# Designs tried in a protein design run: peptides against a protein of PDB entry 3ZN8. Part 40

Target 1, 125 residues: chain A of PDB entry 3ZN8
Amino acid sequence: LEEYDKIQKKMEDVMEGKGKLTLRDVYAQIIALRKMGPLSKVLQHIPGLGIMLPTPSEDQLKIGEEKIRRWLAALNSMTYKELENPNIIDKSRMRRIAEGSGLEVEEVRELLEWYNNMNRLLKMV

## One batch from the design tools (peptide; aimed at target 1 I46)

Design b2_p29_3 (made by RFdiffusion4)
Pose (drawn by RFdiffusion4):
Structure b2_p29_3 (pose): chain A 106 residues (1, 21-125), chain P 29 residues (1-29)
Amino acid sequence: LLTLRDVYAQIIALRKMGPLSKVLQHIPGLGIMLPTPSEDQLKIGEEKIRRWLAALNSMTYKELENPNIIDKSRMRRIAEGSGLEVEEVRELLEWYNNMNRLLKMV
Amino acid sequence: ELEEFYDHLLEQAKDNPVAFMTVMLAKKV
């Protein structure tokens, strides 16, 4: 049930209920339909879950703040350690910056 | 359809930073 500390304390809570659906707990707005979140149980069917929660905990508690300092020598680093590929790491690293970015405009 | 569902929730969550962070993480999980 400044940002990095919140990302962990939040993603950690996003596993002990599902992947839960509390996405509709702090949103006074309305939804769309039910035949859409059905594709959430599909990733649950596999013995695994998601590549992002992998290389996510395979990083220092400071390397997540400014993933820009990460080079070709640092991407392959958290790649083989997590079992993911260099490409699967980019999509993860280029996202840590987005959260710390779009949040500024909030 | 699932991406549009989460984009719709993001449009509603723009005024609330807590809700925005929840949706941003939930969309990618």

Design b2_p29_3_s1 (made by RFdiffusion4, then SolubleMPNN; from b2_p29_3, 11 letters changed)
Fold by OpenDDE base, seed 4:
Structure b2_p29_3_s1 (fold): chain B 125 residues (1-125), chain A 29 residues (1-29)
Amino acid sequence: as target 1 above (125 residues)
Amino acid sequence: SLKEFYEHLLKQAKENPEAFLTVLLASRL
C-alpha cells in the first residue's frame, strides 16, 4: 500500500510540473504491478481499459510479459545516475546496457523512447 | 478512435495516476 501511494504521489507531482518521471519510478511501478500477478491480472484492475483496448489474447499477454522482462533486464543494467536522469544515456551507455542485459541496442532505445514519450504525455495532463 | 483513446488516457491520469502509467505501458506492449 505504501509503495503504491508513493508511486501515485510521484505521478501527481509530475503531472503538476513539480517533478520528472524517472526510470527509477518506472522500475518501481513495474515491480509493484508485477507483485499483483501476471499482466492479465494487473489489467483487470484498470477500469475502462477493456473499452479502449481490445481484450488481449493469451498470446498478446505472453508477448507483453516478455517485453516487461526484457525491459526489467535493461533497467537492472543501468546505473543509479542513469535511472535518475535517463537523458545522460548516450550511445556508449546504451551499448553497455544492451550488452549487460543481453538485449539488442534497439531494444534499449525503444525503452528510452517510450520513457520520453510517457514523460511528455504526463506533462500534457 | 485514437482521439477517444487519448481522452481516456488523460481521464485516467487525473483520476488514477497509477492506472495511467499502467495503461501507457499496456498500450505500448
Scores: peptide ipSAE 0.130, ipTM 0.613, DockQ to the pose 0.328
OpenDDE base, seeds 1, 2, 3, 5: peptide ipSAE 0.110, 0.110, 0.104, 0.120; ipTM 0.595, 0.599, 0.591, 0.582

Design b2_p29_3_s2 (made by RFdiffusion4, then SolubleMPNN; from b2_p29_3, 10 letters changed)
Fold by OpenDDE base, seed 5:
Structure b2_p29_3_s2 (fold): chain B 125 residues (1-125), chain A 29 residues (1-29)
Amino acid sequence: as target 1 above (125 residues)
Amino acid sequence: SLEEFYQHLLEQARSNPEAFLTVLLASRL
């Protein structure tokens, strides 16, 4: 939790409240969620979500926790410029991020693809 | 449709951590 608070403080210093979703925004939100505890508890703290979202199994929650941990590692290995403009992340940057985070390059790509999908979703709303 | 997309996403969220995170984060953004 202390680590997340430290990261959040750094993120808040660079957050500009832009209308476009960036990885900085994603990062900040993940940290905020982590402050509420594990995913199982998070669902209890977001009003209405428990009604709309089917509760994942315990196993799926564990998988989700691991995914968050790994993605946070990747995000911690990104520069602020990359977090703000993920589109600049090329193969070389992905490799660096992967090596710095202890992840496979494919996992970094997965995060970026998810981010792109999130942006597409927001455009649909 | 958007409605169908959301329903599909919600269903996937039970077994897909990426879908789960999408719904979770979208609820806060």
Scores: peptide ipSAE 0.399, ipTM 0.822, DockQ to the pose 0.117
OpenDDE base, seeds 1, 2, 3, 4: peptide ipSAE 0.340, 0.423, 0.341, 0.267; ipTM 0.793, 0.837, 0.778, 0.732; seed 2 fails the geometry check

Design b2_p29_3_s3 (made by RFdiffusion4, then SolubleMPNN; from b2_p29_3 with E1S E3Q V18E M21L M24L K28Q V29L)
Fold by OpenDDE base, seed 4:
Structure b2_p29_3_s3 (fold): chain B 125 residues (1-125), chain A 29 residues (1-29)
Amino acid sequence: as target 1 above (125 residues)
Amino acid sequence: SLQEFYDHLLEQAKDNPEAFLTVLLAKQL
């Protein structure tokens, strides 16, 4: 519960223009989600989600699980400085992270693009 | 608002199945 409150407060702070979402925050979100179990069980903890979205297929759940696995691998291969300030992650750092995580560089880029889009969206609403 | 943020994510998820994960990360709050 405390973890969820922290995540919520962080998101609200970012929306109010107080700082930015970091990859440490993203990591915390993913870990919190994983504590609920596999994605197939997460819906049990989020009331109304099944009403708001089409029921995910088994294949969609598998894709999600794989993406979580890959993103966690990337995040675990980042330094503290990179997690706190992902903007410093240049081409060389992306390559290192990819090699360290067993991912393609494009997969690391995808995570970073997603992160940037999330920050942009939070500040927009 | 946080609700507006969720609404945007939900709208994206309707068009992109991979965006479903993003919704899960946000809606766990």
Scores: peptide ipSAE 0.421, ipTM 0.838, DockQ to the pose 0.116
OpenDDE base, seeds 1, 2, 3, 5: peptide ipSAE 0.405, 0.408, 0.376, 0.388; ipTM 0.832, 0.833, 0.814, 0.826

Design b2_p29_3_s4 (made by RFdiffusion4, then SolubleMPNN; from b2_p29_3, 11 letters changed)
Fold by OpenDDE base, seed 4:
Structure b2_p29_3_s4 (fold): chain B 125 residues (1-125), chain A 29 residues (1-29)
Amino acid sequence: as target 1 above (125 residues)
Amino acid sequence: SLKEFYEHLLKQAKDNPEAFLVVLLASRI
């Protein structure tokens, strides 16, 4: 409960312009949500989701689980400094992270692009 | 639009942090 409260407060702070989302925050959120169980169990806790999205197929859930697993591998291969300030991640760092996580460089880039877009979206809400 | 969808989910994340994960996966679902 305390962990979820911290995550919620962080998101609210970012939305109010009182900071930025870090990859450390992203990591913490993913881990917290994973404790709820498989993706299917997490989704059922979101009110109104069934209205917004079609019911995901078993294959779609598997794809989602794989994406989470791969992104966690990337995050686990980052340094604390990179997690706190992802903007320092250059081509050399991306390659290192990819090699350390068993991912393609493009997958690490995808995560970073998502992160940047997420921060932008949070400030618009 | 996809943007509006993400914005809606992020608004929900204030009360339901699980919505953050849906934003992460929305392009795949």
Scores: peptide ipSAE 0.208, ipTM 0.744, DockQ to the pose 0.248
OpenDDE base, seeds 1, 2, 3, 5: peptide ipSAE 0.172, 0.191, 0.133, 0.175; ipTM 0.711, 0.734, 0.648, 0.713

Design b2_p29_4_s1 (made by RFdiffusion4, then SolubleMPNN; its pose is not in this set)
Fold by OpenDDE base, seed 1:
Structure b2_p29_4_s1 (fold): chain B 125 residues (1-125), chain A 29 residues (1-29)
Amino acid sequence: as target 1 above (125 residues)
Amino acid sequence: DKEKKLRALLELLEKKRQEEIKKEKEERE
């Protein structure tokens, strides 16, 4: 709960223009979500919530978990400067990160595109 | 042979990552 509240506060600060979302924030969020993993199963057992939230199929959950694991591998292959300022990640850095994490360069690009889209959305609100 | 080449590549990439981390620390001091 404490980790989740820190992430929410960080998102609020970014929305208010008091900072920027970083890949370090993304890393913290992914770790928090993984710690909450059993809670998603608990929420599925709450009567009435299952009608409003389409329960992802078991296969979709596995695909999502694998994608998250791959993104964590990419994040662990970055430097601190890259995590704080993802805009410095050029083609050479992107290739190094991909090769170090066992990913395709395209997968690292997708992570960075996702980050850029999220950071834009938070600044538009 | 392929596994040895992959290990050598990964070690080189990790060394480069550590060198960049070292430079980033020196820039903060």
Scores: peptide ipSAE 0.262, ipTM 0.749, DockQ to the pose 0.016
OpenDDE base, seeds 2, 3, 4, 5: peptide ipSAE 0.189, 0.245, 0.226, 0.104; ipTM 0.663, 0.730, 0.712, 0.559

Design b2_p29_4_s2 (made by RFdiffusion4, then SolubleMPNN; its pose is not in this set)
Fold by OpenDDE base, seed 2:
Structure b2_p29_4_s2 (fold): chain B 125 residues (1-125), chain A 29 residues (1-29)
Amino acid sequence: as target 1 above (125 residues)
Amino acid sequence: DEEKRRRALLELIEKFRKEEIEKEKKRKE
């Protein structure tokens, strides 16, 4: 719960333009989510949000967990500088990260695209 | 408002989850 609150606060700071979302932050979130279980279960326990997250099927949870595991592998293959400044990750770095994580370059690109999209959306809110 | 910010964050997370689920469905197809 404490880790969740810290992550939530960080996300709120980013949404307010008081912070920058990094892949380090993403890593921390993934770890926290894994500790807390499926986010849907966590969110179901937050009163007053009115957001009924549909409980993903068991198969959807497994797919999500596999995706998260792959992303963790990619993140673990990044340097601290890359985690803090994902914008420095060029094609050469993506290839290195992919090779180090046992992923396809496309999967690393997808992670970076997701990060960029998330960061943009958080700045708009 | 902290509650408003929390809701906005959760809504964003939900949207991303839905999008990822949809992308994964398309990949299996």
Scores: peptide ipSAE 0.128, ipTM 0.583, DockQ to the pose 0.316
OpenDDE base, seeds 1, 3, 4, 5: peptide ipSAE 0.120, 0.116, 0.124, 0.107; ipTM 0.601, 0.590, 0.579, 0.556; seeds 1, 5 fail the geometry check

Design b2_p29_4_s3 (made by RFdiffusion4, then SolubleMPNN; its pose is not in this set)
Fold by OpenDDE base, seed 3:
Structure b2_p29_4_s3 (fold): chain B 125 residues (1-125), chain A 29 residues (1-29)
Amino acid sequence: as target 1 above (125 residues)
Amino acid sequence: SREEQLRALLQLIKDFEEKEREKEEERRR
C-alpha cells in the first residue's frame, strides 16, 4: 500500500508540473505491481470499483509475469542517463539494450512507446 | 479526486498489460 501511495504522489507531481516521469519511475511501478500481485486484485480494493473484475487465468498470469521480467531486463540494460532521459534512446541504443537484455528490438520499442504515451497522458490531465 | 486519479492510472496499466499479453501470445505462435 505504501508503494502505491508513493507512485500516486509521483504521478500527481508530474501532472502538476513539479516533476518529470522517467523510466526509473516505471521500474518502481513494475516492482510495486509485482509485490501486490495481479492488477485486477489491486483494482478490487479501490472503493467504487467493487465490481468483481474477471480474474485472469493462471496461463494469462504467467504470460504477464514473463513480459514484466523482459521489461525489467530491458530497464536493467539501460544506462542511468537513458533511464533519466528516455528521449535520447535512438536506434543504436535500442539495439544495444535489446542485445544486452536478450530481447527483440521491437520489444524495447514497445516499452519506450508505452513510456511516451504515459508521459503524454500525464501532461494532459 | 486523488482516488479517481489512482483508479485511472491503474486502469491504464491494466489495459497495457492486456495488450502486451496479446502480443506475446502472437510471438509464441
Scores: peptide ipSAE 0.100, ipTM 0.594, DockQ to the pose 0.329
OpenDDE base, seeds 1, 2, 4, 5: peptide ipSAE 0.075, 0.099, 0.090, 0.068; ipTM 0.580, 0.583, 0.569, 0.559

Design b2_p29_4_s4 (made by RFdiffusion4, then SolubleMPNN; its pose is not in this set)
Fold by OpenDDE base, seed 2:
Order: structure tokens, then sequence, then C-alpha cells
Structure b2_p29_4_s4 (fold): chain B 125 residues (1-125), chain A 29 residues (1-29)
């Protein structure tokens, strides 16, 4: 949980304009999620939020685990420079990462898109 | 509040997870 709190603090800092979200941060978050389980379960333990999130089915959990596994593979195939500066990842780099991780290029693109969207959303919240 | 920010972050992440899950389901069809 301490690790999770650190990740959340980082995200909050990004929201406040303190630093930037990197794929290293994403990696840390994914690891934390694997340990803690789906965010829905985490949210259920937060008092006073009044948010009812659906409980994922067993099949959904398995699918999620597979997605996480693939994303971790992609992240592990990235250089430090790429992890710190995802914006440098061009088509050639995406292909390399995909090949190194056993993913389709599109899956790598999706990860990057997720990162970009997350970064954007964090800045506007 | 900090709690509200935390909640918002978690919600955003959950939404992404949900979207990715749907994409994965479609990919496996």
Amino acid sequence: as target 1 above (125 residues)
Amino acid sequence: SEEERRRALLELIEEFEKKELEKEKERKK
C-alpha cells in the first residue's frame, strides 16, 4: 500500500504541474495494480467516496492480467530514454519494441496512446 | 481536496482499464 501511495502522490504532483508522468511511472503503477488488484477493489475501501464500481468477473480479471503482462513486456523492451521520454518513440522504435515483446505494433501504439491520454487527463483534472 | 483528487485519479485509471478490457475482448474474438 505504501508503494501505491507513492504512485498516487506522483500522479497528484503531475496534476498539480509538478513534474511529468513517464512510462516508468506507468510501469510502477502497473506493478502496484498487480499487487493490489483492480482499482475497483481499491476504491471500495475508500470511505466516503460513494462510488459504486462494478466488480470485474473472473474472465475480466484474466483478460486484465494478460493485458498487464503484455504491457510489462513492452515496457521491459524499452530503453531508459524511451521510458523517460515516450514522445521519442517513432514507428521504428515501436516496431522494435513490439518485436522484442512479442506484441503487435498496434498494441504498443495503444500503450503509448493510453499514456498520452492519461497524461493529458491528469493535467486537466 | 486531496481525497477528491485521489478519487478522480482512480476513476480515470479505472476507465482506461475498462476500455482496454473491451479492446482485448474484441481482439480475442
Scores: peptide ipSAE 0.115, ipTM 0.577, DockQ to the pose 0.322
OpenDDE base, seeds 1, 3, 4, 5: peptide ipSAE 0.071, 0.107, 0.071, 0.054; ipTM 0.551, 0.580, 0.542, 0.526; seeds 1, 4 fail the geometry check

Design b2_p29_5 (made by RFdiffusion4; failed a check: the pose's geometry)
Pose (drawn by RFdiffusion4):
Structure b2_p29_5 (pose): chain A 106 residues (1, 21-125), chain P 29 residues (1-29)
Amino acid sequence: LLTLRDVYAQIIALRKMGPLSKVLQHIPGLGIMLPTPSEDQLKIGEEKIRRWLAALNSMTYKELENPNIIDKSRMRRIAEGSGLEVEEVRELLEWYNNMNRLLKMV
Amino acid sequence: ELEELIEELKEEKRPGAEFLIEKLEEKLN
């Protein structure tokens, strides 16, 4: 049930219920339909879950703050350690900056 | 612009996007 600390304390909670659906707990707004979140149980059917939660904990508690410092020598680093590819790491690293970015405009 | 960003984030369904959507919808409300 400044940002990095929050990301972990949140994503850790996003597994001990599902992947849960509490996405509709702090949103007074309305939804769309039910035949759409049905594709959430598909990723659950596999023995695994997601690639993101992989290389995510395979990083220092400071490397997630400014993933910009990460180079070609640091991407392959958390790649082989997590079992993901260099490409699967980029999509993850280019996102840690987005959260710390779009949040500023909030 | 905020509503478009919410729609994009809902489509992307990436980790942490839900956190931004919550704050953006709170700002709009």

Design b2_p29_5_s1 (made by RFdiffusion4, then SolubleMPNN; from b2_p29_5, 11 letters changed)
Fold by OpenDDE base, seed 5:
Structure b2_p29_5_s1 (fold): chain B 125 residues (1-125), chain A 29 residues (1-29)
Amino acid sequence: as target 1 above (125 residues)
Amino acid sequence: DLEKLIEELLKSKKPGDELIIEKLVEKLS
């Protein structure tokens, strides 16, 4: 929970233009949130939220868990330096990570692209 | 539109999207 709060504070800093989230942060957050349960459950308790919350089917939940497992495998196959600075991950590193995690290179690329998009989005919000 | 963005993120949720969603919700609320 302490790590979760630190990451939340860091996200606020990023939104203010200070620094960036790393894959280490993402990794820690994923682990922390898995203990808290589905986000939709938390959001359902927020009154007045004008958001249509999707109710995932059992199949969607399974797909989500599989994606989490696969991304965690990729993250576990990265070096500390790569987790802190994902921008250094070139094709060679990406291939190594894919092979080490049992994933396709395209899956690792997807993770990295998502990471970049996330940081970009946080700075825009 | 923050609400639409949150809805889109929830529909295509990837591991870690909760990071953004939570912050967006905080701003929306």
Scores: peptide ipSAE 0.258, ipTM 0.769, DockQ to the pose 0.463
OpenDDE base, seeds 1, 2, 3, 4: peptide ipSAE 0.220, 0.234, 0.240, 0.228; ipTM 0.742, 0.757, 0.758, 0.747

Design b2_p29_5_s2 (made by RFdiffusion4, then SolubleMPNN; from b2_p29_5, 14 letters changed)
Fold by OpenDDE base, seed 2:
Structure b2_p29_5_s2 (fold): chain B 125 residues (1-125), chain A 29 residues (1-29)
Amino acid sequence: as target 1 above (125 residues)
Amino acid sequence: KYEELIKELLEKRELGDELIIEKLVKKLS
């Protein structure tokens, strides 16, 4: 719980233009809360706009958990420098990470794309 | 703009999305 609060604070700091989200932060978030965010708290603030929140099926949850596990494997195969500065990860590094984690290179690329998108979204908010 | 993004993020529900959604919802309010 404490770890999640730290991550939340870090994300909020990034939203305010202070620092950046790193893959180390991502790793910490995964081990702390994974996909279980304060969705309930978010829902409390949603005005009755009729947004049906799709509840993920059990199968969808399993798929998501598998994806997260694979991402963890990738993160565990990264160097400290790569975790702090994912932008240095080139094709050679991606291949190494993929081989070390038992993933396809495309999966490592997907993780990096997600990371970049996350930082983009945080700055946009 | 924000509604569409909220819908997309809710559909995926990936790591960190919840906090972003929360902030976006607050902007709509």
Scores: peptide ipSAE 0.148, ipTM 0.655, DockQ to the pose 0.482
OpenDDE base, seeds 1, 3, 4, 5: peptide ipSAE 0.086, 0.129, 0.136, 0.078; ipTM 0.593, 0.644, 0.651, 0.567

Design b2_p29_5_s3 (made by RFdiffusion4, then SolubleMPNN; from b2_p29_5, 12 letters changed)
Fold by OpenDDE base, seed 3:
Parts: C-alpha cells; sequence; structure tokens
Structure b2_p29_5_s3 (fold): chain B 125 residues (1-125), chain A 29 residues (1-29)
C-alpha cells in the first residue's frame, strides 16, 4: 500500500503542475503492480469501495500482465536520459530499444503512446 | 477530449489504469 501511495502522490503532484510523469515513474508503478497486483482487486475486499471500482475480467488481466512484462523489458533497455525525457526517443532510439528488449518497434511505440496519453490525462484533470 | 483519452487508455487493457480511471471519473462527478 505504501508503494501505491507514493505513486498516487506523484500523480497528484503532476495534476497540480508540480512536475511531470516520467518513464521512471511508470517503471515504479509497474513494479508496484506486479508486487501487489491491481489495487482495485485488493479494494474489492473492502466493503463499500470494491463495489464502486470496476475491475477487468480475468482474461483482460492476463493480457495486460503480458503487455506489462514486455514493456518492462523495453524500459530496462532505455537510458536514464530517455527514462527522464521520453520525448528524445526518436526512431533510431526506438529501434535500439526494441532490439535490446526483443520487441517489435511498434510495441515500443505503443508504450510511448500510452505514456503520452497518460501525461496528457493527468494535466487535464 | 478527456473522455477520448480515457477510452484510449482502456483499450490498452492495463490493470493498474482502471483504478486511476475510476478515481478520475469519481473526482469529476
Amino acid sequence: as target 1 above (125 residues)
Amino acid sequence: ELEKLIEELRKKRLPGDELLISKIVEKLS
């Protein structure tokens, strides 16, 4: 729970304009999820909260878990500068990351797209 | 625009994102 609280605080700070979400933050979130599983699933066991939180189906969880595992490989293949400033990742860098992680370039692009969408979402709230 | 972003994130089917989305929706309601 402490790990989730830290991640939530970071997201709140970004929403307040006190920084930006980086891929390093994403990495931390993924590690937390793998350790504890989806917090929504945990909260389902708490009366009142679980009823209000939608949870993915078991099949969706499996698909998402595999995707996360692949994205972790990509993140582990990135440099510190890339993790801090993903906007510097051009086609050449994406290809290198893909080759180093055993992924297709399109998978790396999907990760970056997800990251960009998440950042935009947080800034809009 | 916000709804579109939420939909795009849901399509990725990442388990952790659903919690965040639910919190955002709750905050906006």
Scores: peptide ipSAE 0.254, ipTM 0.783, DockQ to the pose 0.263
OpenDDE base, seeds 1, 2, 4, 5: peptide ipSAE 0.250, 0.237, 0.246, 0.238; ipTM 0.779, 0.766, 0.778, 0.771

Design b2_p29_5_s4 (made by RFdiffusion4, then SolubleMPNN; from b2_p29_5, 13 letters changed)
Fold by OpenDDE base, seed 5:
Structure b2_p29_5_s4 (fold): chain B 125 residues (1-125), chain A 29 residues (1-29)
Amino acid sequence: as target 1 above (125 residues)
Amino acid sequence: NLKELIEKLLKSKRIGDELLIEKIVKKLS
């Protein structure tokens, strides 16, 4: 719970322009989210949304779990410096990360692209 | 707007986007 609160505070700071999201933060958030359960559980606490949003099927949960596993493998293959400043990850680093994690380079690129988009969107909301 | 953004993210069905939605929801709560 304490770690989750720290993560939430960090996210709030980013949204308020008081900091930046790093891949280390992403890693922590993924772990925290896995402990909490699927997004549907979170959204069910919002009046009206629980009725409108279907619960994920078993297949959807498995797909999500595999995606998380693959992303965690990539993150675990990054250096601390890369986690703190993903912008330094060039093609050579990306290939190393892919090889170390057993992923395709395109999968690592997808993760980084997602990170960039997420960081941008957090600053907009 | 925020509503449209959430709808787009939900449609993507990516786990990474769920993290973003979670943070948005938490902020709104």
Scores: peptide ipSAE 0.090, ipTM 0.567, DockQ to the pose 0.421
OpenDDE base, seeds 1, 2, 3, 4: peptide ipSAE 0.019, 0.076, 0.076, 0.036; ipTM 0.471, 0.559, 0.551, 0.508; seeds 2, 3, 4 fail the geometry check

Design b2_p29_6_s1 (made by RFdiffusion4, then SolubleMPNN; its pose is not in this set)
Fold by OpenDDE base, seed 2:
Structure b2_p29_6_s1 (fold): chain B 125 residues (1-125), chain A 29 residues (1-29)
Amino acid sequence: as target 1 above (125 residues)
Amino acid sequence: SEEVKRLRELFEKLLQALLEKLKKLLEEL
C-alpha cells in the first residue's frame, strides 16, 4: 500500500511538472513490479487491460522481462549520483556500468535513451 | 529503436498493471 502511494504520487508530481523522474524511481518501480511475480501473470489478472492496451504475446513479455532484468543489472551498477542525475553519465561512466553489469555499452545507452524519452513523455502529459 | 519503443510500451503497461492491482488491494481492505 505504501508502495502504491509513493509510485502514484511520484508519477503525478512528474506529470504535473512538480518533480522529475530519475533512474532511482525507475529502479524502485522495477523492484515493485518484480515483487508481484512474473510480469505476464500480473497482466493476466487485470481485466480489460488486454482490450484497452494491446497485450503483448507471452513471448514478447518474456523478451521484455529479460530486457528489464538486464537494465536492472545496469541500474545496480550505477552510483547514487548517477541514478539521481542520469545526465552526468558520460562515455566513461557508460563503459564502467556496462562492464559492471555484463552488458554492452550500447545496452546502457539504450536504457539512458529510454529514460530520456520517458521523462520527456511524462512532462508532455 | 523499435526495441526501446517496445520496452517503453511494456514498462508503461506493467506500471499500469501494478497501479490497478494495488488499487484493487486497497478497495478490498
Scores: peptide ipSAE 0.056, ipTM 0.534, DockQ to the pose 0.178
OpenDDE base, seeds 1, 3, 4, 5: peptide ipSAE 0.043, 0.035, 0.050, 0.056; ipTM 0.534, 0.486, 0.502, 0.509; seed 5 fails the geometry check

Design b2_p29_6_s2 (made by RFdiffusion4, then SolubleMPNN; its pose is not in this set)
Fold by OpenDDE base, seed 2:
Structure b2_p29_6_s2 (fold): chain B 125 residues (1-125), chain A 29 residues (1-29)
Amino acid sequence: as target 1 above (125 residues)
Amino acid sequence: SEDVEKLLELFKLLLEALELKKLLEELRR
């Protein structure tokens, strides 16, 4: 699971303020997760998660899986520069990504919002 | 590893938060 090791290192760097989580990192994480199987299976392997967070329902897991798949499509439609520097993604780029991935522009915006929130949370940890 | 698990937890939290937001928006319409 080399992908996990890379993500772990990157996360540590971000938490220490030595690096920034990029969408390339997100992509790597999604791929790594998919190798483990459905999100439900992945979540079952996280100790303590059920104690701190409510267990998602089957429907919630399905929604999550679909969202991840859609996000993966968006990520596959991004350029290397965009993956490394998501802040350069303007409205024109969002439209292109949406069209290339079969998503609505709002879905691409949601991914970017999620990414920004993730970075914010990582800085708090 | 602990760090990977934490990242996965964050992924989960953010995903759930976004879904909740969407649900709330739909209920308001």
Scores: peptide ipSAE 0.092, ipTM 0.575, DockQ to the pose 0.032
OpenDDE base, seeds 1, 3, 4, 5: peptide ipSAE 0.080, 0.075, 0.080, 0.083; ipTM 0.550, 0.549, 0.553, 0.555; seed 3 fails the geometry check

Design b2_p29_6_s3 (made by RFdiffusion4, then SolubleMPNN; its pose is not in this set)
Fold by OpenDDE base, seed 2:
Structure b2_p29_6_s3 (fold): chain B 125 residues (1-125), chain A 29 residues (1-29)
Amino acid sequence: as target 1 above (125 residues)
Amino acid sequence: KKEVEELLELFKKLLEALKLEKEREAKLK
């Protein structure tokens, strides 16, 4: 619950324009969420989610957890500069990150795309 | 690609839930 409150506060700060969401923030969020347990338990603590989203199947949760684990591996393979400023990640950096994390370059690209989309969404909220 | 979309949708819904909670808290003050 305490970790959830920290995530909430950070998201609120970003939504209010008090900060920029970085991949460092994403990393911290993933770690905090994992401390709460399996994704299923995390989802149970999100107010209103059960109303807006059908409860994910066990298989969907497993897929989600695997994706989070893979993204965490990618984040662990990034430099501090890349985590703080993901827009510097070019093809060469993506390849290095992919090799270091055991991922495909496409998976690293997907993470970056997700990050960019998340920042767009935060500006809309 | 589907997994990324699902995770994005999850976080989108999380953000919406946080917004609603913030609005509720503001009304209670």
Scores: peptide ipSAE 0.128, ipTM 0.565, DockQ to the pose 0.544
OpenDDE base, seeds 1, 3, 4, 5: peptide ipSAE 0.119, 0.119, 0.098, 0.116; ipTM 0.555, 0.550, 0.541, 0.550; seed 3 fails the geometry check

Design b2_p29_6_s4 (made by RFdiffusion4, then SolubleMPNN; its pose is not in this set)
Fold by OpenDDE base, seed 1:
Structure b2_p29_6_s4 (fold): chain B 125 residues (1-125), chain A 29 residues (1-29)
Amino acid sequence: as target 1 above (125 residues)
Amino acid sequence: SEEVKELEELFLKLLESLKLLKKKLEELL
């Protein structure tokens, strides 16, 4: 629960323009979502939690599991500076990350593109 | 990929819920 509160606060800060979504935040969110899997189903059945917790269905988590695993490998191959400032990741850095994670450069590019899209969407909400 | 689309959908649902929560909180203040 504490991990989720931190993620929520970070997302709110980004939405309010007080912060920037980083790949570190993405990493934390992915880990938190994976940990909550069964708990999310229990919480959905608690009367009075009138807020639909935006928890992925178990099926949605399973569909993306392999992709998430590959992205986690990429994230684990990044430096702290890259995680905090993904915009510094050039072609040379992408290649290093890909080699370090056993991924194709295109998969690293896809992760960065997804991140950029999410960061833009957060600012529009 | 289909997996990326599903992940994007998940994050969008999360954002919608956070937006709703923010709105409710603002109404209570």
Scores: peptide ipSAE 0.190, ipTM 0.650, DockQ to the pose 0.446
OpenDDE base, seeds 2, 3, 4, 5: peptide ipSAE 0.175, 0.158, 0.175, 0.180; ipTM 0.636, 0.618, 0.634, 0.641

